# Designs tried in a protein design run: peptides against a protein of PDB entry 9GMZ. Part 187

Target 1, 343 residues: chain A of PDB entry 9GMZ
Amino acid sequence: TGFPLELLTRPATERLAYFENYTVAHPRLKEVYEILMRTIAEPAGASFIFVYGASGVGKTTLRLRVEQKLTELALPKLESDRARVPVVGIEAIAPESRYFNWKEYYTRALITLEEPLIDHKFDYGVRGISRDNFGKINVESKVVAPALRRALENALIHRHPDVFFVDEAQHFGKVASGYKLQDQLDCLKSLANMTGILHCLLGTYELLTFRNLSGQLSRRSVDIHFRRYCADSPEDVQAFKSVLLTFQQHLPLAETPNLVDHWEYFYERTLGCIGTLKDWLKRVLSDALDREATTITLKDLQKRALSVAQCQKMFKEIQEGERQLSETEADVQNLRSALGLGA

## One batch from the design tools (peptide; made by RFdiffusion4, then SolubleMPNN)

Design b2_p20_5_s3
Fold by OpenDDE base, seed 5:
Structure b2_p20_5_s3 (fold): chain B 343 residues (1-343), chain A 20 residues (1-20)
Amino acid sequence: as target 1 above (343 residues)
Amino acid sequence: SAAEMEKLKKMAEEFSKPLP
């Protein structure tokens, strides 16, 4: 099955939007999606979910698909409980300063949680937080971080989302010392405990530092590794080729491009990360639509590929993350052996 | 091979389905 052929007569904007909204249900995404959905439905006393993996593996796609599904599942209940929000998702921003801006985080979280479409007005009990005429939250500059935290705690309790997503959560780790990183984790832990809301942190392998810093979080966290496809695995290569075949069928072009024959080049420039692949194909599709081209060529692909230097940098970051996970697996085995639990 | 391509096509059909 390919794209709807009627798209060939539609504007370039609609053709691009189709591909942007299209999600390949590849094995790694499906696996992580099923684990995440099950964990959100049955947290079993967990307060945190950590989803970590390479940059461009597809974590944002995972988040958006889970947010969509949770919203769809909540619709029947939202008719009776107009105060409820099914899910809240924010992106953590890299601080311009050496310190994470909690005031900005709480402000963004509160704005996202209190979207204008929510008819039920809530009084946050904080001076300088108001709604405009469109129902959008306005936070005055004078409102301090502790007051914004209390407002967010009250809003999370009142709206009771099934999960609070924080994308790019490695940005919490951008602090000057390991001690300050622990303080950040204790702050997040306190927010989750005070609200009773499950938090899902999505990010790069830098999130492994958060997992390792708190033995108390480890008892109340679920870890989900979103793996890339590896070229040393015949099964992973087959899955990656099948993803290319799926994408070539869903590019809304008059002539189906042959992406599969170039699988090694796609692998070289994506490192087996399907998000990176999709973003690359999106850029190439946009260029093709702008030229009214009938298909995509290897030259079109080469024009929008990541540089070898970018791929080498990304690969070093992946290797370091995969190494840290392998060391952790060895540490578990050593701990089991030391406890007299058989290997 | 033709057999490899047929296997890839079947996998691509599964990957084209919505997430559950």
Scores: peptide ipSAE 0.440, ipTM 0.932, DockQ to the pose 0.896
Fold by OpenDDE base, seed 4:
Structure b2_p20_5_s3 (fold): chain B 343 residues (1-343), chain A 20 residues (1-20)
Amino acid sequence: as target 1 above (343 residues)
Amino acid sequence: SAAEMEKLKKMAEEFSKPLP
């Protein structure tokens, strides 16, 4: 099935919004989605979930779809428990300084947890946290990070979400020394333990450093690798071509573009990352709609493509992450063999 | 090939469905 044909008579903004909100249920996304949903439902004493993969693989799309589904599933319970928030999702910001800004993190988490739609007034127990006339949280500059942490702990306990998502979580790792990274992990671990809330960290392969630094986190974590499609796998190439075919059917244009015939060029400029592909097609669709074009051309695609230099840089970062995972898998297998546990 | 395109179309129909 393609896009609703009625969209062709709708404003460019509505046509673009359709494509933005459209999600291709491709095999890797579906697999990771099912694992993540199952793990959230039955964490089995896990305190953390790590979702790692290439930049632009679709981790933010995964998060948003899980947040939507958890909200839908919680609706019957939210009628009886008006204090409950089913899910919380934040994006970690890259620090401007050499140090992660915990004050900003806690403030953003509080703001996201306490959306204005929640009628139930909560007392944070912290001076200098207030709600404005619109129900938005205001945090005074004098409020220190330990006080914001206590406010977040209390809010998480009171709202009891099934999971707390942190997207772009590799930004916790942007610390000049391994010692400071351990302190950050201990802070996150303490927050999860004090609240009893399952934390899901989504990020790049830089999250693998978190797995290696804390043997206690590793014992209470579930790892989910969100893989890209690889051109050396015939099955992955077929899946990638089918994703292109799905997207071409869901571009709200009068003439369906033939994206599949250009699959190698799409692969070259996305590295098999479906998020990167969607973002590229979104930019090209926006340009086409602005020109009232009936279709998109190869020239339109080329105009919005990542440069070869950008792709080469991204590919090196991916290869390093995939190598580290392969080495870890080999080390586990070698350890099992050395322990006399059959391979 | 026509057979490849038919396979791609069937996969695209599955991928067009919402996540469960």
Scores: peptide ipSAE 0.441, ipTM 0.932, DockQ to the pose 0.891
Fold by OpenDDE base, seed 3:
Structure b2_p20_5_s3 (fold): chain B 343 residues (1-343), chain A 20 residues (1-20)
Amino acid sequence: as target 1 above (343 residues)
Amino acid sequence: SAAEMEKLKKMAEEFSKPLP
């Protein structure tokens, strides 16, 4: 199975869009997707899901595929309940200041909840929130964060999404003091509790700081580790090579490039992160299409590769995250042994 | 090897399927 051959006669924009929209259902993505979908369907009293893993592992792809599936599953119900939104997904912004901008977060969440497909105008009970003639929410600059929070709580209750996604959620952790981080976690916990809406935080291994800071969140959270492929695992190497083979079959080029023969170079420059791999191939494909090239060469790959210095930085961040998880797993085993439960 | 490539092809066919 490969790309539709008719794409070879199509504009470069359509060929690129095909590859952008293409998703490899690789084992780690499928595993995390199944766990996440099951957890959303049956939260079992959980208020939070934490999805953590390396930058570029594919968390945004996971989110988008889950959002798509939840929307598809909700369509029959949305015909009868026009107020309902099946899912809401936002990206947390890196704070320009030493503090997370809650006003911006609540504003973006409200704007996303109010996408114009919802015929039912809801009054948020907050002055300075209005809809324009196109149905877009406008939030006046005078509206303060506590008022925006109340508006978001009311919106989440009224729209009742199955899950609220926050991508790049490690940005909540970028606070100058542990005390302020706890206050932010308590704020999120309060929002989830007041609305009854399940929150899914997706981010880097920096999300592990949230797990460590709140023994109360641990009782109401589900943890999902989105692992990269590791070169020390023969099974992971085989899966990674097969992902390369899948991508080479889905690059809309006249001549199928041999990516598999370069698997070590792809691994070196992606660290086993499939999102990083896809983004790299997308850049290389765009360059090839702009040149009307028939294939992709090693030189084309090298031109768009991450630098060794970038890979070394990313690898250090991965190693620290994987170490923290391994220590936590060892602590669990030590606790089980101390309790007499065995390994 | 040819056997390795056949195994990779079979895996790639599975990875080409949509998520459930």
Scores: peptide ipSAE 0.439, ipTM 0.933, DockQ to the pose 0.904
Fold by OpenDDE base, seed 2:
Order: structure tokens, then C-alpha cells, then sequence
Structure b2_p20_5_s3 (fold): chain B 343 residues (1-343), chain A 20 residues (1-20)
């Protein structure tokens, strides 16, 4: 099955939007999605979920699909409980300063909780937080981080989302010299405990530093590794080729491009990361639509590919993250062996 | 091979389905 053929008669904007909204349900995405959905439904006393993996593996796609599904599942309850928000998702911003901006984090979380469609006006009990005539939250500059935290705690309790997502959560790890990353984790832990809301942190392998620093978080966290496809695995190569085949069928072009024959080049320039692949194909599709081209050529692909130097840098970051996970697995096995527990 | 391509097509049909 491919794209709807009627798209070929539609404007370039609609054709591009179709591909942007299209999601390949590839094995690793499906696996992580199923684990994440089960963990959200049955947290079993977990306060945190950590989803880590390579940049461009598809973590944002995972988040958006879970947000969509949780919203769909909540619709029957939302008709009776107009105060409820089924899910909250924010992206953590890289701090401009050496310090994580908690004020900005709390402000963004509050703004995201207060969707304009929620008729139920909640009073935050904090001076300098107001709603405009469109239902948007306005936070005055005088409002301090501790007051914003209390407002967020009250909002999360009142709106009671099934999960609170933080994308690019490795940015919590960007702390100035002399400040403890532990204090950031203790702050997040306290927010989760005070609200009773499950937090899901999505990010790069830099999130492993958070796991290692907080033995207390480890007792109340579920870890989900979103792996890339590896070229040394025949099964992973087959999955990656099938993803290429799926994308070529869903590119709204008059002539289906042959992406599968170039699978090694696609692998070289994506490192097995499907998000990176999708974003590359979006850029190439946009260029093709702008030219009213009937298909995509290898030259069109090469024009929008990441450089070899960029791929080499990303690959080093991936290898370091995969190494840290392998060491942790070995340490667990060594601990089990030392305890007289079979491996 | 034709057999490999047929396997890839079947997998692509599964990947084209929405997430559950």
C-alpha cells in the first residue's frame, strides 16, 4: 500500500504535509511504543520512564504517537471531566547560561497544560499568572521559580495527565561547574512525587548520566533503550531496507523512486536512525516538489545528505552511549554472579 | 533477489499499518 494517488493532483504543501505526518511502524518504534504504552497504563510504582537512544532515532515521533494515542483513549472520559488533560509534552530547551532555567521550564509546562480548549479555568493561586481572552497563560516576569513550581504542581494535580513528557531531557544535565546534577534530579523526583504524575524523559545517551547519579530514581524508573538499526545484524538490515521500501511507497511523486537499491548509502548517512532518514527524505521531497519533479534521483539525495564529517561525529557519540550501556549490563551480570544468582 | 524483495514488500506492508 502506498500514498493516496489523489495527492498527485493536490498542491505541493498537501503532498509534503502527507509525508511529514506519515509514520513508518518499524520494529524498534513498535517495540518501544508497546513498552511505553504498557508502562503508562501500569506504572507499577514507577515515577519515571527514561527513553534514551541516538539523536535522530525517532524519539520525538514516539512521543507524538503516544500523545495521540493517549488523547484518543481519554476522549470518552474527557467529555465527563473537562478539567482533565490526558497527556502533557514539552521539549527541554538547552540553557543559554551554564544553569538550567527552571523558571522557563515551569512556564512552558504551565502553558502546555492550559490548552485553550479547556473551558475549566483553574486558578493557580499565584499572583502574576493570568489567562488572556484566548485562554493562553501569561506569566509576569516578577513570578519566581518556587511560585511557578507550586503553580505547576497544582495544575498537574488538577489536570491529572496520564504522563508528563520531556523531550530533549539531556539538557537537564547541562549544569554549571560546582552545581550538582543530583539537585536537578531531586527537583524532578520531588515534582513527580508531589503530583503523583508519571514523568517520561526522552533524550540522547546523555540521559544515562541521570540513571547512574540517582540510585533512588533507579528504584522508581523504567528504562527504555530506543536502539538504532545495526548493519552487522541481518535482521536489522532487512528492517532498514523495508523502511526504505515503505518510504518510497509513501513519497507522493508520480514515479516511485528506488531507495532500496541505495540502502548502503542511506545507512552510511543515517547510521540506522529512522528519524534522520525521514528528515533527509522530507528535505529531498520538498526540493522535488518545488521543481515539480516526477521523481527523486541519487543526485537529489546527495545534495541534502549529511556530510561524512557529521556522520563520523554522530557515530562516535552513538558508540560511546552503546559502550556505556554494555558496561552497565556487564556490571549487572557481575553483581548477579557475585551474589550467587545465576547469570 | 526476487525472494528477498518479496520478503521486504511483506515487511513494508506491516510497517505501513498504524501503531496499535
Amino acid sequence: as target 1 above (343 residues)
Amino acid sequence: SAAEMEKLKKMAEEFSKPLP
Scores: peptide ipSAE 0.437, ipTM 0.931, DockQ to the pose 0.868

Design b2_p20_5_s4
Fold by OpenDDE base, seed 4:
Structure b2_p20_5_s4 (fold): chain B 343 residues (1-343), chain A 20 residues (1-20)
Amino acid sequence: as target 1 above (343 residues)
Amino acid sequence: SEAEMQELLKMAEEFSKPLP
């Protein structure tokens, strides 16, 4: 089934919003979604989930769909527990400075926990945190990071989300000269331990640096690799073509564009990353809607494609991440063999 | 497999719901 045909009579903004909100179900997304949902339901004493994969693989889409599902599943409980928030998701910001800004992180996390729809006034126990007349949290500039941390700990305990998501979590790795990445991990570990809230960190392959730094975190973490589609796998190529077929059916245009015939070009410029593909198609759709075009052409696609130089850079970053994972898998197999457990 | 395709279709129905 394609897009609702009634969209063809709707404003360009509604057509674009439809495509933006549309999620293609594809094998890799299904796999990581099921693993993530199961791990959140049964963390088995884990304090962390690491979801890593290429930039543009679709980690944010995964997060948003899991947040939606957890919210839906929690609705019956939220009627009885009005203080509860089922899930919290934040994006970590790349610091402008040479170090991660914990004050900003805690402030953003508090703001996200306290959506204006939560009627229950919570006292954070911290001076300089207030709600405005619209229910928005205001944090005074004088409030220090340790106080914001305590406020967040109290809020997480009180709201008791099933999981706390941090997207773009590789930004925790940005430490100033002389600071240790270990201190950042110890801070996160302490927050998870003090609150009893499961943390899910989503990020690029740079997030793998967090796995190697703490043998204690690795014992209390679940790891999920969100793989791209690989052109050397016939099954992955078929899945990628199926995604293109689905997207072409869900572009709210009068004439269905033929994306599948250009699958190699789409693969070349997305590296098998479905998020990158969706973002590309969104840009092209926006241009088509602005021109009141009936379809998308190859020229329209080429106009919004990533450059070959950008793709080459992204591909090198992916290959390095995939290599590190393959080495880790080989090391595990070697360890098992050395222990006499077999391959 | 046919079973995997049916599960993807079921997931597609869930993902047809707009994000909030």
Scores: peptide ipSAE 0.275, ipTM 0.865, DockQ to the pose 0.151
Fold by OpenDDE base, seed 2:
Structure b2_p20_5_s4 (fold): chain B 343 residues (1-343), chain A 20 residues (1-20)
Amino acid sequence: as target 1 above (343 residues)
Amino acid sequence: SEAEMQELLKMAEEFSKPLP
């Protein structure tokens, strides 16, 4: 089924919003979604989940759909437990300085935990944290990072989310010369252990550096690789074409554009990353709606495509990440063989 | 498989809901 035909009579803003909110169900998203949902339901003593993959593979879409599902599943319990938040999701900000801003991280986490719908006033026990008339948390500039950490620990214990999501988590890796990335990981590990809240870190392949730094984190972490579609796999090519067909049907335009016939060009400029594809189509749709165009042309696509140089850079970053994972798999097999365990 | 397609269809129905 395509988009609702009634959208053709609606404002451009509503037509664009429909496409923005639309998520294609595709095999890799399904696989990772099911693994993630299962792991959240049954963490088996894990304190961390690492979800890593290429930039633009769809990690944010995965997060948002899991947040939605966890919220829906929690609704019956939230009626009885007004203090509970089912899920917390934040995006880690790239530090302007060489240091990760823990104060900003804790502040954003606290603000996200205090949704206006929570009729339960919690006292953080920290001076300089207040609520406005709308229930929004205000953190005074004088509040120091250790106090914000204690406030967040207390809030996480009280609100008891099933998971705490941190998107763009590779930004924790931005540490100044002389500081250890290990100290950042130990801080996160301590927060997860003190609160009993499962943390899910989503990020690029740079997140693999975090996994390798702590043999103690590896014992309490689940790893999920969100793979892109590969052009050397016939199954992946077919899945990618099916995604193009689905997007083609869900572009709210009077004439359905033929995206599938251009699949190689779409693959060249997205590297098999569905998030990159969606963002590209969103830009092109916006341009088409602004012009009151009936369809999208190849020229419209070309105008908003990533440059070849951008794609080449992104592809090198992907290849390095995929290489590191393949080496880890080989190391596991070598270790098993050395232990006298069958391959 | 038909089962995998049916599961994708169910997921597509869930994903047809607007994000909050």
Scores: peptide ipSAE 0.282, ipTM 0.868, DockQ to the pose 0.145
Fold by OpenDDE base, seed 1:
Structure b2_p20_5_s4 (fold): chain B 343 residues (1-343), chain A 20 residues (1-20)
Amino acid sequence: as target 1 above (343 residues)
Amino acid sequence: SEAEMQELLKMAEEFSKPLP
């Protein structure tokens, strides 16, 4: 099955929007989606879920699909419980300074949590937080971070989402010292404990450094590794080629481009990361639509490819993350062997 | 190969389905 053929008669904006909204249900995405959905449904006393993987592996796509599914599943209950929000998702912002901006984090979380047109005015118990005439949350500049935290705690308790998502969560770890990193983690732990809301942190392999600093979170967290496709695995290569074939069928162009014949070049410039692949194809599709081109050529691909230097940098970051995980797996095996549990 | 392409096509059909 390919794109709807009627798109060929539609404006370039609609054709591009189709591809932007299209999601390939590739094996790794499906696997982590199923694990994440199951863990949210049955957290078994977990307070945190950590989803880590390479930049551009598809973590934001995973989050958005889970948010959509949780919303769909909650719709029948939301008719009776107008105060409930099924899910809340924010992106952590990279700190401009040596300190994480908690005031901005809490403000964004409150805004996102209250964006649903919930007719019920909630009193946050904090002066300087109001709703405008459109129901949008307004936070006065005088409101301090501790007051915003209390407002968020109260809002999370009242709205009771099934999960609180934080994308790009490695940004919590971008602080100048281990002490400050522990304080950030204790802050998140306290928020989860005070609200009873499950938190899901999605991030790069830099999130592992943050995760490993809290031996206490290890007892109340679930870890999900969102792996890339590896060229040394025949099964992964086959899956990657099939992803290319699927995207090829869903590019709204008059002539279907042959992407599969260039699979090695696609692998070289994406490192097996499907999010990176999709974003590359979006850029190339946009250029093709702007030129009213009938298809995509290798030259069009080359024009929008990541540079070799960018790929080399990304690959080093991936190798370091995969190494850290492999060492952890080896440590578990060594511990089992030392305990006499066998291999 | 033709056999490889047929297998890729079958996989692509599965990948084209929505997530559960």
Scores: peptide ipSAE 0.427, ipTM 0.933, DockQ to the pose 0.877
Fold by OpenDDE base, seed 5:
Structure b2_p20_5_s4 (fold): chain B 343 residues (1-343), chain A 20 residues (1-20)
Amino acid sequence: as target 1 above (343 residues)
Amino acid sequence: SEAEMQELLKMAEEFSKPLP
């Protein structure tokens, strides 16, 4: 099934919004989505979920689709518990300074958790935290990080989300000179333990550093690898071609572009990352709609492609992450062999 | 497998909903 043909008579903004909101179901997304949903439903004593993979693999799309599903599933319960929030999701912002800003993190988390749409107002007993006339949280600049942490802990306990999502979580690794990354992990562990809320950290392969630093985290974490498609796997190539076929059917243009015939070029410039592919097609679609074009050409694709230099940089980062995972798997096998558990 | 394809189709129906 393609896009609704009635979109061809709609404004460019609606046509672009359709494609932006469209998510291709593909094998790797399905796998990770099912594992994540199951783990959130049955944490089995886990306090953390780590979702790691290449930049542009589709982690944000995964998060948003899980947030949507959790919200839909919670609707019947929200009628009885007006204080409850089903899910909270934030993006960790790269600090302008070299160091992660916990005050900003707590402020953003609290603002997101206490959105105006929540009828049940709670006072967290922190001076300089107020609500405006619209119910939006206002945090005065004088409020210190420990007070914001206590407010967030109380908010998380009171709202009791099924999961707390943090996207771009590799930014927690940006620590001051002389501070250990372990101290950041202990801070997050303490927050999860004090609130009883499951935390899901999504990010790049830099999150593997978090996994390796704490044997105590490993006992209470679930790891989910969101893999890219690999050109050396015939199954992965077929899945990638099927994604291209689906995207070409869902581009709201008068003439269906042939994306599948250019699959190698799409693979070269996306490294098998479906998020990167979608973002590229979104840019090209926007340009086509602005020109009132009937279709997308190879020249239109080339104008918005990542440069070879960008792809080479991204590929080096992917290879380093995949190498670290392969070494970890080998280390586990070596440990099992050394323990006499067999391969 | 045919079963995997049916599950992908079901997921595609869920993902056809606009994001909020």
Scores: peptide ipSAE 0.321, ipTM 0.887, DockQ to the pose 0.149

